Peptides against a protein of PDB entry 4JHK. Designs and how they scored, part 108

Target 1, 212 residues: chain A of PDB entry 4JHK
Amino acid sequence: EDYKIQSFDLETQKLLKTALKDPGSVDLEKVSSVIVDQSLKDQVFSREAGRICYTIVQAEAKQTNGSVFRRNLLNRLQQEFKAREETRKRSTQEWVCLVSFICNIFDYLKVNNMPMVALVHPVYDCLFRLAQSDALKNEEEVDCLVLQLHRIGDQLEKMNVQLMDELFNLLRDGFLLQEDLSSMGRLLLLEILEFRAGGWKLSDTAQKYYYS

## One batch from the design tools (peptide; made by RFdiffusion4, then SolubleMPNN)

Design b2_p17_7_s2 (from b2_p17_7, 11 letters changed)
Fold by OpenDDE base, seed 2:
Structure b2_p17_7_s2 (fold): chain B 212 residues (1-212), chain A 17 residues (1-17)
Amino acid sequence: as target 1 above (212 residues)
Amino acid sequence: DESLLKTEEEILKEVLS
């Protein structure tokens, strides 16, 4: 398997590779910390991080029937989630990375091919925060919101359609009523509204209109 | 709802139940 870990130094890359193959031979707490830290800095990596985490979880389960990595990972996520407002105030970039990471963990880190129910509300909480007026005016946050909904919206809706309805009510209102949206932000909101309305799929026409 | 406050065991229980 090819994992995109070039952003790490060689020593850390070796650590991660070892964790993927022989998780019992490394400090899995350290591994989880490294992955989370990088995911909070690089939104692109956060997607890869989800896949990496899933692989490590499976490897550890298979090797030792353990869950040290997952436990440490989720504990760290809990800490970051609890501090999300502080993170947002400190850095929009770090905030959207956090949201992206949580969403990617939801997407990849499944048990018996099922989403972790415990992550549903935290994910929605993040998305609802992005859907607030003070966030919608920031294109970077809108980008993140729309991206996550494209990635996991259908899964989230299956877990809780009521929350999804509420979320999209906010997005609709933002699109229609909020005056300080960027042109791109408004476009993205419209697109995601149509995306859900279309069953979480882009029609050829819509794809061309918004992305071509 | 800060569901991430749940323990790993609770998370697994919810998923496996």
Scores: peptide ipSAE 0.027, ipTM 0.627, DockQ to the pose 0.116
Fold by OpenDDE base, seed 4:
Structure b2_p17_7_s2 (fold): chain B 212 residues (1-212), chain A 17 residues (1-17)
Amino acid sequence: as target 1 above (212 residues)
Amino acid sequence: DESLLKTEEEILKEVLS
């Protein structure tokens, strides 16, 4: 399989490729750190990162019945999550990258083909933070919020419908009551409200209406 | 093969250890 790792230097690319095929021959703690670091810089990479992480987890399990990579990955993720408010204050870009990464790990790093229950509340906490007034006025944060809900909203709802209802109450109120939303932000909120109302599906015509 | 992966409980124990 091909993985999009062109953003890394050649040495790191080799490291990642080896981890994917022969995880027992590399420093998996280092591999996890490299993936997290890059995911905090590039939101687009976070999607690929989730897939890469899952593959490495499977490869290590099959090869050595080990879990070094996953343990280090989740530990690092927890550290970043705990520091999320400081990250947001320092850099909106890094903050949305963090949220994107957590959501993609939730999406790809499944156990027995099910999402990790332990990640449900952390994911919701991030989304609720993005749904606060000070975040909704920032189009970059709204973009992130809406993107994640498009990707994993249906899965999250299955895990906790009550939290999803509460989240969307905030989004509805933001759409209706918040005065300092950008035009695009308001449009995106409306779209995601309709997306959930339609069973987490959107017609092609509706898609073009909001994103063309 | 998902059977080769640890259960969520086992994962949590490792992370919290």
Scores: peptide ipSAE 0.027, ipTM 0.630, DockQ to the pose 0.229
Fold by OpenDDE base, seed 5:
Structure b2_p17_7_s2 (fold): chain B 212 residues (1-212), chain A 17 residues (1-17)
Amino acid sequence: as target 1 above (212 residues)
Amino acid sequence: DESLLKTEEEILKEVLS
């Protein structure tokens, strides 16, 4: 299997490749730190990071029945989550990277083919924060919110439909009542409202209209 | 092969310890 890790230096690439094949031969705490650090800087990588993390978890389980990597990864995620408001104040870009990473871990790091229940509320907390008025006025935050809902909204709803209803009440109110939305932000909110209303599905024609 | 992974409860215990 091929993984997109070209953004790392050669030494780190070697480290990651070894972790994927022989996790017992590397420092898995260091590996987790490297992945998290890069994911907090590059939202595109965070998607790949989820897949990489899942593979390392599986490899370690098969090799030693261990879970050192997953523990370190989740501990780091918890630390970043707790500091999310400070991160948002410092950098919108870092904040949306954090949200993206948490959502991607939720999407990929499944146990028995099910999402981790422990991540449900943290994910919703991030999405609710993006749905506040001060965040909806920022197109970058709206982009992140809508992207995550497209990726994991159906899974999240299955975990807690009441929270999803509350979230979309905020999005509806933002779309209808908030005056300082960007034109693109307003368009994206409308699209995601329609997306959920359609059972988390969007026709090819509609996708082209909104995203092409 | 997710059958080799620990349950969520076990994961939480390890993370919170």
Scores: peptide ipSAE 0.027, ipTM 0.637, DockQ to the pose 0.230
Fold by OpenDDE base, seed 1:
Structure b2_p17_7_s2 (fold): chain B 212 residues (1-212), chain A 17 residues (1-17)
Amino acid sequence: as target 1 above (212 residues)
Amino acid sequence: DESLLKTEEEILKEVLS
C-alpha cells in the first residue's frame, strides 16, 4: 500500500515509513504526535491519517504485541477533544480538522472489525456541536458536518440510533427554521436529510445534483 | 454532559473481555 505523506519533510517521511513496517524501532510517541499535529492542520490528510494509524496499530500488535502507539494517539486525541471549544474559538479551520480527525479515527481504527465504542459519544458530541445554530451559519462547519455524516453516519447510527435521531432533529430544525443559513448550507442540510432517509444512500442523479 | 474518551486500559479490557 502507498500512503500520502509527501507533505512532510524527508526526515519525518522516513520516520513514518519506518513506523509502518518496523514500529518497534521508532519513537511511537513522536510518531503519534506528528500525525495528530498534521491532521489538525490539514483536513484532507486527516483521512489518510486514519489509515496510517490503523496500519501502525496492526504492525505494532503483530511485531511486539504492544499498543504504545494507540495509547499515545488516544491520549493526544483526548486532550484535543477536551479543548475543542477553545480550539473552535481560536480557529474554525483547526476545529473542523479536529472533528474530521476524530471521525476518521473512528472509521479506520476498528478492533475486531468493530468501531471503537469509546469514540461513539465523543464523535456525536462533535457532530452535535456542529449542528448548533452558531455553527450551522458557518458554511465551513456545515461542510464538515455533512462530510462526516456521509462517511460514518451509517456506522454511528448502528451504535446509537437515539443520538442520531436527536442530531437529525437539530438538522431538520436548522433547515426549516434557521434564517441565517447560506444557500449552500441549506442545500447540504437537505441533502444529508435525504441521505439518511434513503438508508444512507443517494441515487447517482441526486448525488450529482447536490455536489456537481 | 461532556463525553470523554475511555483510557487505553479500559478499551483493552473491553476488547479482551
Scores: peptide ipSAE 0.030, ipTM 0.665, DockQ to the pose 0.081

Design b2_p17_7_s3 (from b2_p17_7, 10 letters changed)
Fold by OpenDDE base, seed 5:
Structure b2_p17_7_s3 (fold): chain B 212 residues (1-212), chain A 17 residues (1-17)
Amino acid sequence: as target 1 above (212 residues)
Amino acid sequence: MKALEETEEEILKEVLS
């Protein structure tokens, strides 16, 4: 299996490749730190990071029946989550990277083919924060919100439909009532409202309309 | 690769507590 890790230096690439094949031979705490640090700076990488993390978790489980990597990863995620408001104040870019990373871990780090229940509320908390008026006025935050809902909205709804209803009530109100949305932000909110209403599906024609 | 069979309860005891 091929993984996109070209953005790292050669030493770190070697570390990651070894972790994927022989996790017992590397410092898994260091590996988790490297992955999290890069994911907090690069939202595109965070998608690949989820897949990498899942593979390392499976490799360690198979090799030693251990879960050292997953523990370190999730502990770091919890630390970043707790500090999310401070991160948002410091940098919108870092904040949306954090949200993206948490959502991607939720998407990929499944146990017995099921999402981790412990991540449900943290994910919703992030999405609710993005749905507040002060965040909806920022196109970068709206982009992140809509992207995550496209990726994991159907899974999240299965975990808690009541929270999803509450979230989309906020999005509907934002679309209808908030005056300081960007034109693109308003368009994206409309699209995601229609996306859910259509059972988390969008026709090819609609995709071209909104994203092409 | 070997599938992870750990229960949610066991995971919660190890992390996010």
Scores: peptide ipSAE 0.023, ipTM 0.617, DockQ to the pose 0.267; fails the geometry check
Fold by OpenDDE base, seed 1:
Structure b2_p17_7_s3 (fold): chain B 212 residues (1-212), chain A 17 residues (1-17)
Amino acid sequence: as target 1 above (212 residues)
Amino acid sequence: MKALEETEEEILKEVLS
């Protein structure tokens, strides 16, 4: 398999490639730090990061029955999550990258094809934060919210329907009642409301309307 | 996969909980 790591320097690329093949021969704490750091800067990379992380976790488990990488990864994720409000205040871009990263980790780091239960509430906490009025007025945050719900909404709902209902109540209220939404933001909220209502699927007609 | 499953409880206790 090929991994999109061209954005890193050659030394770091070598480190990551080695971690993917022979995790016992590298500093897995360093590897995890590099992946997290880049994921917090590049929202697109965070998707690939999830896949990379899963592969390293599996490789280490197979090679040494160890979990050093996953532990370091999740510890760093926890640190960033705890500081999420400060991150949001400092940089909207970093904040949406953080949300994207945690959602992608949720999506990829599965055990026996099941999501990690411990990540469910943290993911919802992030999405609920994006659904607050002060966040919905920012199109970048709305973009992030809608993107994550498209990617993992169905999985999250299976884990906790009550929280999903509460989240979408906020989104509905935002769509109907909040006056300072951008036109695109309002369109995206309407789309995601329809997306869930359709069982986390979008009809061809709706797809053309919203994304063509 | 088996090794990952065996370490899951330990990881969950240490992070995000």
Scores: peptide ipSAE 0.024, ipTM 0.639, DockQ to the pose 0.487
Fold by OpenDDE base, seed 2:
Structure b2_p17_7_s3 (fold): chain B 212 residues (1-212), chain A 17 residues (1-17)
Amino acid sequence: as target 1 above (212 residues)
Amino acid sequence: MKALEETEEEILKEVLS
């Protein structure tokens, strides 16, 4: 398998590769920390990070029936989640990276092919935060919100349709009522509203309209 | 699988606390 870990130095790359193959031979707490740290800096990596994490979790489970990596990973995520408002205040970029990472972990770290129930509310909390008026005016946050909903919205809805309804009520209100949205932000909100209405699928016509 | 479930439950407790 090819994992996109070129952003790390060679030593760290070796560490990650070893974790993927022989997790019992490395410090899995350190591995989890490295992955989280990089994911908080690089939103693109966060997607790959989810896949990497999933692989390590499976490898450890198979090798030792252990869950050290996942435990450390999720504990770190919990810490970052709790500090999310501070992160947002400090750096919008780091904040959207955090949201992206949490969403990607939700997407990849499944138990019995099901999303982790424990992550449902944290994910929704992040998305609800992005759906607040002060966030919707920031295109970077809107981009993140819409991206995550495209990726995991259908899964989230299956876990809790009531929260999804509430979330999209906010998005609808933002689209209709908020005056300081960017043109792109407004377009993205409209698209995601229609995306959900279409069963979390983008029609050919809609795809052409919004992305062509 | 059991180990994974246990970890999930632990995280749930922390989230709910």
Scores: peptide ipSAE 0.023, ipTM 0.616, DockQ to the pose 0.863; fails the geometry check
Fold by OpenDDE base, seed 4:
Structure b2_p17_7_s3 (fold): chain B 212 residues (1-212), chain A 17 residues (1-17)
Amino acid sequence: as target 1 above (212 residues)
Amino acid sequence: MKALEETEEEILKEVLS
């Protein structure tokens, strides 16, 4: 399988490949750290990191009935989440990568085939932060917000419809009232409003209209 | 998708206390 790990050096790629197949033979704490570090640098990777993490979690569970990797991963995630405001101030790119990573973990790491309840509020907190006026004026943050809602919005709503309603109230107000939105930002907000209104689906025609 | 055997409660106790 292709896990899109070409962004790592050769040694790290070997480490990750081994973790995927034989997790008991590698330092899983190190593996988790490497994945998180790269996810904070590369949004494309952060979007796909969940699949890698899920595979390693399953492999470790089957091989040793262990949970070292998942425990370290989630601990690191919590640390980064707590420091999210500082991260945002330091680097918008790292901030949106962090949000993407957290959302991807929510999407892939499930318990009893359900999203982790413990991750629901952290995910919403990130999305609400992106929905604030100082973030909505930044196109990179709007891109991230809309992207995550496209990927996991339906799942999040099932977990807490009230929070989703509140979030979209902010987005609607931003679209209508905020003066310093970019043209693309405004377009993206309108698109995501329509996306949810359509049951988290968008027709091909609408897709071309917004993303031609 | 294969489900993890651990409960969310166990995860919270271990990681997200």
Scores: peptide ipSAE 0.023, ipTM 0.611, DockQ to the pose 0.252

Design b2_p17_7_s4 (from b2_p17_7, 11 letters changed)
Fold by OpenDDE base, seed 1:
Structure b2_p17_7_s4 (fold): chain B 212 residues (1-212), chain A 17 residues (1-17)
Amino acid sequence: as target 1 above (212 residues)
Amino acid sequence: MESLKKVEEEILKEVLE
């Protein structure tokens, strides 16, 4: 099975492969750190990281009934979340990678086949931050916001529809009232508004209009 | 709104419920 880890050096690839198959034989704190570090640099990898993390969690649970990896992963995630404003000031790219990673962990790292309730509010916190006026004027942040809502919006809404309504009120206001949105940003906001209104689905016509 | 505070504790609570 390929987990798309070719971006790592050979030694790290071996470490990750071993963690996936025999988590008890490696330093799981180190593994979690490596995954988080790479996810904060590569938004594309963050999606794969979610899948990798879930696999390691399952492997450790089956092997030793342990949760060392998940604990270390979430502890590191908490640290990064706490520092999110500083991260945003330092690098928009790192900030959107952080949001992407948190959302992908929410998507993949399920407990009893359900989303982790503990991650619901932190995810919304990130999305609400992206929905503020100072973020909506940045295309990179709008791209991230819309991408995450496409990926996990339906799941998040099921967890808390009130927060989703509040979030989309901000997005609608941004679309209608904010003057310094880019053309692409405005288009993306409109698209995501229609996406939710359509039950988190786009018609073939709409898909072609926005993405073709 | 809640932040990622005491995540481990909340996760354990969720799993044990």
Scores: peptide ipSAE 0.024, ipTM 0.606, DockQ to the pose 0.107
Fold by OpenDDE base, seed 4:
Structure b2_p17_7_s4 (fold): chain B 212 residues (1-212), chain A 17 residues (1-17)
Amino acid sequence: as target 1 above (212 residues)
Amino acid sequence: MESLKKVEEEILKEVLE
C-alpha cells in the first residue's frame, strides 16, 4: 500500500514507514504527534491520515497487543477538537484541516468494523459549525463541509439521522436565504442537497454537471 | 480492543459532558 507522506522530510517519512510496518521499534507518541501536526497543515495528508492511523493501530495491536499510538492520537485529537474555535479564528486553513482530519479518523479508525461512537457528536459539531452563516460565506469552509459530507455523510446519517436532518435544514436555508454565498459555494450546497436526496449518490450526468 | 473502548469512553465523557 502507498501512503501519501510526501509532505514530510525524508527522515520523518522513514519514521512513518517504520511505524506502519514495525511500530514497536519507534516512538509511537512522537509518531502520533507528527501525524496530527501535519494533518493540521496539509489537506492532502489530512485526508489520508485516518488510513495511516488505522494501519498503525492495527500493526501495533498485532505486534505487541499495544495501544500506545491510538491512545496518544485520540488524546491529541480531543485536545485539538476542544480548541477548534480558537483554531478557526487563527487560521481557516488549519480549521478545515482539523475537520478533515477528524472526519478521516472517523472514517478509518474503526473498532470491530464500527465507527467510534465517541466521534459522532464531535464530527457533527464540526459540520454544524461549518454550516453556520459566518462559515458558509467562506468558500474554503464550504468546500470542506461538502467534501466531508461526500465522504462520510452516509455513515454519519446511520449513526444519527436526526442530527443529519438538522444539519441539512441549515444547508437548505443557507442555500435559499443567505445572500453572501459565493457562486461556487451555492452550487456546492445545491449539489450536496441533491446528493443526500439521492441516497448519498449522484448519477454520472449530475456528477459532471457539478464538478466538470 | 478494550483499551480503545476505554479511550472512547473517556473522550465521550469529555466531549459530551
Scores: peptide ipSAE 0.028, ipTM 0.622, DockQ to the pose 0.621
Fold by OpenDDE base, seed 3:
Structure b2_p17_7_s4 (fold): chain B 212 residues (1-212), chain A 17 residues (1-17)
Amino acid sequence: as target 1 above (212 residues)
Amino acid sequence: MESLKKVEEEILKEVLE
């Protein structure tokens, strides 16, 4: 498999490639830190990061039956999660990257094809934060919210339908009642409301309407 | 798997703080 790691310098690329094939030969704490750091800078990479992390986890498990990488990754993730409000204040871009990364880890880092239960509430907490009025007025945060719901909304709902209902109540209220939404933000909220209502699917007609 | 569960439990405790 080819991994999109061109955004890293050559030395770091080599480190990541080695981790993917022979995780026991590298400092897995350093590898996890590098992945998290880059994921906080590049939302596009965060999706790839999930896949990379999964591969490293599997490689380490196969090689030594160890979980050093996963432990370090999740510890760092938790640290960033706890500091999420400070991150949001500092940089909206880093905040949405953090949310994207957490969601992608949820999506890829499964155990026996099941999501990690410990990530369910943190993911919902991030999405609920994006659904607050002060966040919905920011198009970048709305973009992130809608993107994650497209990617993992169905999975999250299966884990906790009550939280999903509450989340979408906020989104409906935002769409209907909030005055300072951008036109694009309002359109995106309507689209995601329709997306869930359609069983987490979007018709071709709707796709053209919202994204053409 | 057991090690993962331990990490998950630790994360849960920290999230609930």
Scores: peptide ipSAE 0.027, ipTM 0.631, DockQ to the pose 0.554
Fold by OpenDDE base, seed 2:
Formats: C-alpha cells, sequence, structure tokens
Structure b2_p17_7_s4 (fold): chain B 212 residues (1-212), chain A 17 residues (1-17)
C-alpha cells in the first residue's frame, strides 16, 4: 500500500518505508519520534500517521513478535499528552494536531479490533479540554473537537458512556449559553449534538443542511 | 497480548498520577 509521506525528506521517507517493511532493521524509537513530530505539525498527516503506526506495529509483531515501536510511540505520546497545556499555550495549531494524532492513534492502533484502553481517558481529557469555554471560542479548536467526535465518537462512547454524556453536557451548554462562539462554531456544535443524538449518524437532510 | 497489556498498564499508571 501507498502511504502519504511526501512531506518528509527523502532520507526520512526511506526510513519510514523500511520501517513499514522491515522494522527490525531500523531504529524504531527514531521512527516513532519522527512520526510524532510530523503529526504535531501537520493535522492532515496525523490521520495517515495512525495508519502508518498500525502497519509498523503489525509488521514488527509478525517479524520479531516485538513491540518496541509501540512502546516508544506510546511513551512519546504520553509525554506530549502530559505537556498538552503548554503546547496549547504555545500554539493552537500544534495543540489541535496533538489531539488529532492521539485520536487517530486511538482509531487505528487497535488490538483484536479493540481500542487500547489506556488511550480512552487521554482522548477524553483532550476532548474535554476542547470543550472548555476558552477553547470553544476558538473556531480551530471547535473544528478539531467536532472532527474527532465524527471520527471516533461512537467508539469512544462504547468505552465510556458516562464521560461522553459529561462531554456533551459541556457542548450543549456551550451551544446554548456561551456568547462568544463564532457562527460557524455554533453551527458545528449544533451539528455534533445532532450527530450523536442520531446514533453517530447524520440524515441526508441534516448532511445537506450542515455541510452543503 | 501480554506485551500490550503491560504497556497499557504503564501508561494508565502515568495518566492517573
Amino acid sequence: as target 1 above (212 residues)
Amino acid sequence: MESLKKVEEEILKEVLE
């Protein structure tokens, strides 16, 4: 399969390609770091990164029954997660990239077709942070929040419905009570509220209303 | 998978701290 890694230099591309095919022949710590670093810069890549990570994990498991890459990836992810408030303060763009990456890892890096339990609370923590008033006023953060909920909301709810209820209470309150939401932000919140209410699906009419 | 479970447990501990 082809992976979208054209944003990397040729040397790094080679590294990644080798990791995908022969993970035992490369420094998997370096590979994980490269993927995380790029995911923090490029939100589009963050989704591809999830797929890449899954592939490398599977390749290493098949080749050596090892988990070096996954361990390094998760360790780095945990470091970034712990520093999320600092990241948000420094750059909203990097913050939403971080959230996107964590959510995409949650989405793709599954075991026996099940999400990693260890990622459930970190994902919720990120989404809850995006649901705070100071974040909801930023359209970029709202975009990220809504996008992730569209992608993994149903899966995440299955892992912890109580947290999802609490999250959506914040979103509902934001939609109804917060005055400094952008018009688009308010629309997106309404859409995601309806999306969950509809079983994490949009009707044809709703799809046209919100996205056409 | 035993290896994954161990990693997950380690991450969980760090998150809870």
Scores: peptide ipSAE 0.028, ipTM 0.620, DockQ to the pose 0.586

Design b2_p17_8_s2 (from b2_p17_8, 5 letters changed)
Fold by OpenDDE base, seed 2:
Structure b2_p17_8_s2 (fold): chain B 212 residues (1-212), chain A 17 residues (1-17)
Amino acid sequence: as target 1 above (212 residues)
Amino acid sequence: SEDEELEKLIEEDIKAF
């Protein structure tokens, strides 16, 4: 199976490829750090990163019954999560990359075929932050919010419907009451409101857009 | 299980900040 890792230098690509096949032969802490670092710079990669992470986790589990990679990954992710407000202030782009990565890890990195419970609140916290008035006025943040909800909203709701209701109350209020939304931002909020109301089901066109 | 223990630890850390 091919992974999109061309954005890394050749040495790092080799490291990642080795981690995917023989995780016991590499420094898995370094691997996790590299993946997180790149995911914080490239939102497109963050989705691929989720898949890569899952594969490495499974490979390590099969090889040594270990969880070194997952532990290091989640620890690093937690560090970034803790610093999320600082990240947001420094760079909106890095902030939305962080959110995207956390959401993609939630999507791909499952335990016993279930989402990691430990990630539920962090994901919601990120989405709630994106749903605040100061974030909703930024189209880039709205794009991120809507994209993540399209990708994992149904799964996330199953984990905690009360938080999802609260989140969508904010989105509804933003759509209806906030005056400084961009035209596209307002349209996106409307779309996601309708998307959930429709049972989190994508059209064929939307499916291609969000999951390609 | 080991996975459950890890999740609990992470949750505790997250709740702590």
Scores: peptide ipSAE 0.028, ipTM 0.685, DockQ to the pose 0.112
Fold by OpenDDE base, seed 3:
Structure b2_p17_8_s2 (fold): chain B 212 residues (1-212), chain A 17 residues (1-17)
Amino acid sequence: as target 1 above (212 residues)
Amino acid sequence: SEDEELEKLIEEDIKAF
């Protein structure tokens, strides 16, 4: 199993590998902080961070029946979420990495195969922010929005169809009415509109693009 | 605020685990 941690320095890679195998032997607060910090810098890692976190959570639960890692992770996540507008102002790249990370945590950190209810509204809030006119004009933000909807849109809709309808109303209006969309941005919006209309069904090509 | 509400929700979710 490849956790895609090659972007870390060797010392941090060793720390993460140890956390995956023997979470009780490391500072789990430090591990959570390192994961969040890197998720804000590296889009590749941000997409995989949820899976790594889930593995550490499961390892700690099995070893000590503890939840220290998850608690620290979610506390740090909440801090970053609170500062999301400042993050967006500072760096679009860090902002979309934050959104990706939150969405991946939602996708992977499940309990009894159910998503964390606490993350539903935060995820929607991030997606709604990406769906505002000032964000839709930025191709990087549109790419992030569409990517997350491809990955977790069906799950989010099951949690709250009303919010999903409202979100897609904004996306449709953006596609039809917003003048300063890039050509690629407009194509991405059309694609995701069609994707939902088709029941969130992926083609083989789309699956490789969004999940590999 | 929404941010404070998120904190409460996360705390409750953590307690549920």
Scores: peptide ipSAE 0.026, ipTM 0.651, DockQ to the pose 0.606
Fold by OpenDDE base, seed 1:
Structure b2_p17_8_s2 (fold): chain B 212 residues (1-212), chain A 17 residues (1-17)
Amino acid sequence: as target 1 above (212 residues)
Amino acid sequence: SEDEELEKLIEEDIKAF
């Protein structure tokens, strides 16, 4: 398959390509670190990163019945999650990249075609953080929140509908009651409220209004 | 704590998979 790794230098590209085909021949801890580091800088890459990670996990499982890569990846992810408030303080961009990456790992890194249960609460924790009033006033954070809910909201709801209800109560309150939302932020909140209400699908009318 | 629970869950998933 063709993986979008052109943003890396040639040596790193070679490393990643080798990991995808012959994971036993490379340092999988290093590979995981490279993927996480880049995902924290490039939100677009985070989507590709999920796919890459899943492929490496499958390749290692088939080759050696091992899980070294997944272990290292999840350990690093947990470390970044623990430091999420410091990351947010340092850089909003890095924070939304972290959230995007965690959500994409949830989306792609499935076991037996099911999401890893261990990631459910961490994902919700990130989304709840984005739903706080201090985050809702920042368009970049609202963009991230809405994007992730579009991508994985239906899956998350299936895992825990109660948490999803609580999350959307916050979003509704933000939409209705928070005074310092930007115009775009308010529109995005309305859109995602309607999106869930429509069964995680946009009506033709809504699609035209928001994206045409 | 939340972080400790996450670590435990990750470890359990890694062990289970």
Scores: peptide ipSAE 0.028, ipTM 0.644, DockQ to the pose 0.669; fails the geometry check
Fold by OpenDDE base, seed 4:
Parts: C-alpha cells; structure tokens; sequence
Structure b2_p17_8_s2 (fold): chain B 212 residues (1-212), chain A 17 residues (1-17)
C-alpha cells in the first residue's frame, strides 16, 4: 500500500515505513510525535496521517497486542487540544491544521468499525469554536469548518444529533446575521447548510457551484 | 474540569481496546 510521506526527510520516511510493517522495532512515541508535528503544519497531510495512524495501530495490535502508538498519539492530541486557544492566537494555520488532524483521527481511528467515543466532544468543541463570530469572519477558518463537516459530519451526527443541531443553529445565525463574512464564506455556509439538509449529500453540480 | 473529563474518557476508551 502506498502512503504519501514524501514531505518527510529520508530518515523519517524510513522510520515511518518500518513502523507500518514492524512497529515493534521502532520508537512508537517518536513516530507518533513526528506524525502529529507534521499534521500541525500541513492540513493536506492530516488526512493521510489518519490512514497511516490506523495502519500502525493495527500492525502493533497484530504484532504484540500492544497499543503504545495509539496511547501516545491520543495523549499528544489531548495536549494540543487543551492548548487550542493559544494555538489559534499564535497561528490560524496551525489551528486549522489541528482541527483537521483531530477530525481525521476521528474518521480513521475506529474501534470495531465505530468512532472513538472519547473524540466526539473534542471534535464538536473544535467545530463550535470555528462557528463563533470571531472565527467565521476568517475565510481560512470557514474553509476548515466546512471541509470537516463534509468529511465527517454524517458520522458526528450519528454520535450526537443534539450537538449537531446546535452547531448548525450557529451556522445559520452566522449566515443570516453576521455582517463581516466574506462573500466566499457566506457561500460556504449556505452550501454546508444545504448539504446537511440534503442528508449529507450534494450533487456534483451543486458542489461545483459553491467551490468552483 | 472539561480537560480532566476528556482525559478520563480517553483513558477509558484506550483501556477498552
């Protein structure tokens, strides 16, 4: 299986490849740290990171019945989550990368084909933060919010429909009442409102209308 | 606190695996 790890140096690539095949032979704490660090810098990588993490978790479970990697990963994730407001203040880019990473971990790290319950509220907390007025005025944050809802909104709703209703009430209010939204931001909010209303489905034509 | 609750939830989830 092909994993997109070209952004890492050769030594790190070797480390990751070994972790994917023989996790017992590498420092899994270091591996988790490397993946998190890169995911906080590259939003696109975050999606691939989720898949990589899942593979390593499965490989370790199979090889040693261990969960060292997952434990380290989730502990680091919690640390970053706790510091999310500071991260947002320091760098919008790092903040949206953090949100993307948390959402992708939620998407890929499943147990018995189910999302980790422990991640449900943290994911919602991130999305609710992006739905606040001070975030909605920033197109980069709106892009992130809408992207994550497209990716995992249906799964999140199944975990807690009440929180999803509350979130979308905020998005509706932002769309209707907030004055300093960008034109694209307003379009994206409208699109995601319609996306959920349509059962988390949107035609290719409609999607192109909002994103092209 | 919310942070403490999250920590407990994560630990419980990890132990369940």
Amino acid sequence: as target 1 above (212 residues)
Amino acid sequence: SEDEELEKLIEEDIKAF
Scores: peptide ipSAE 0.024, ipTM 0.635, DockQ to the pose 0.673

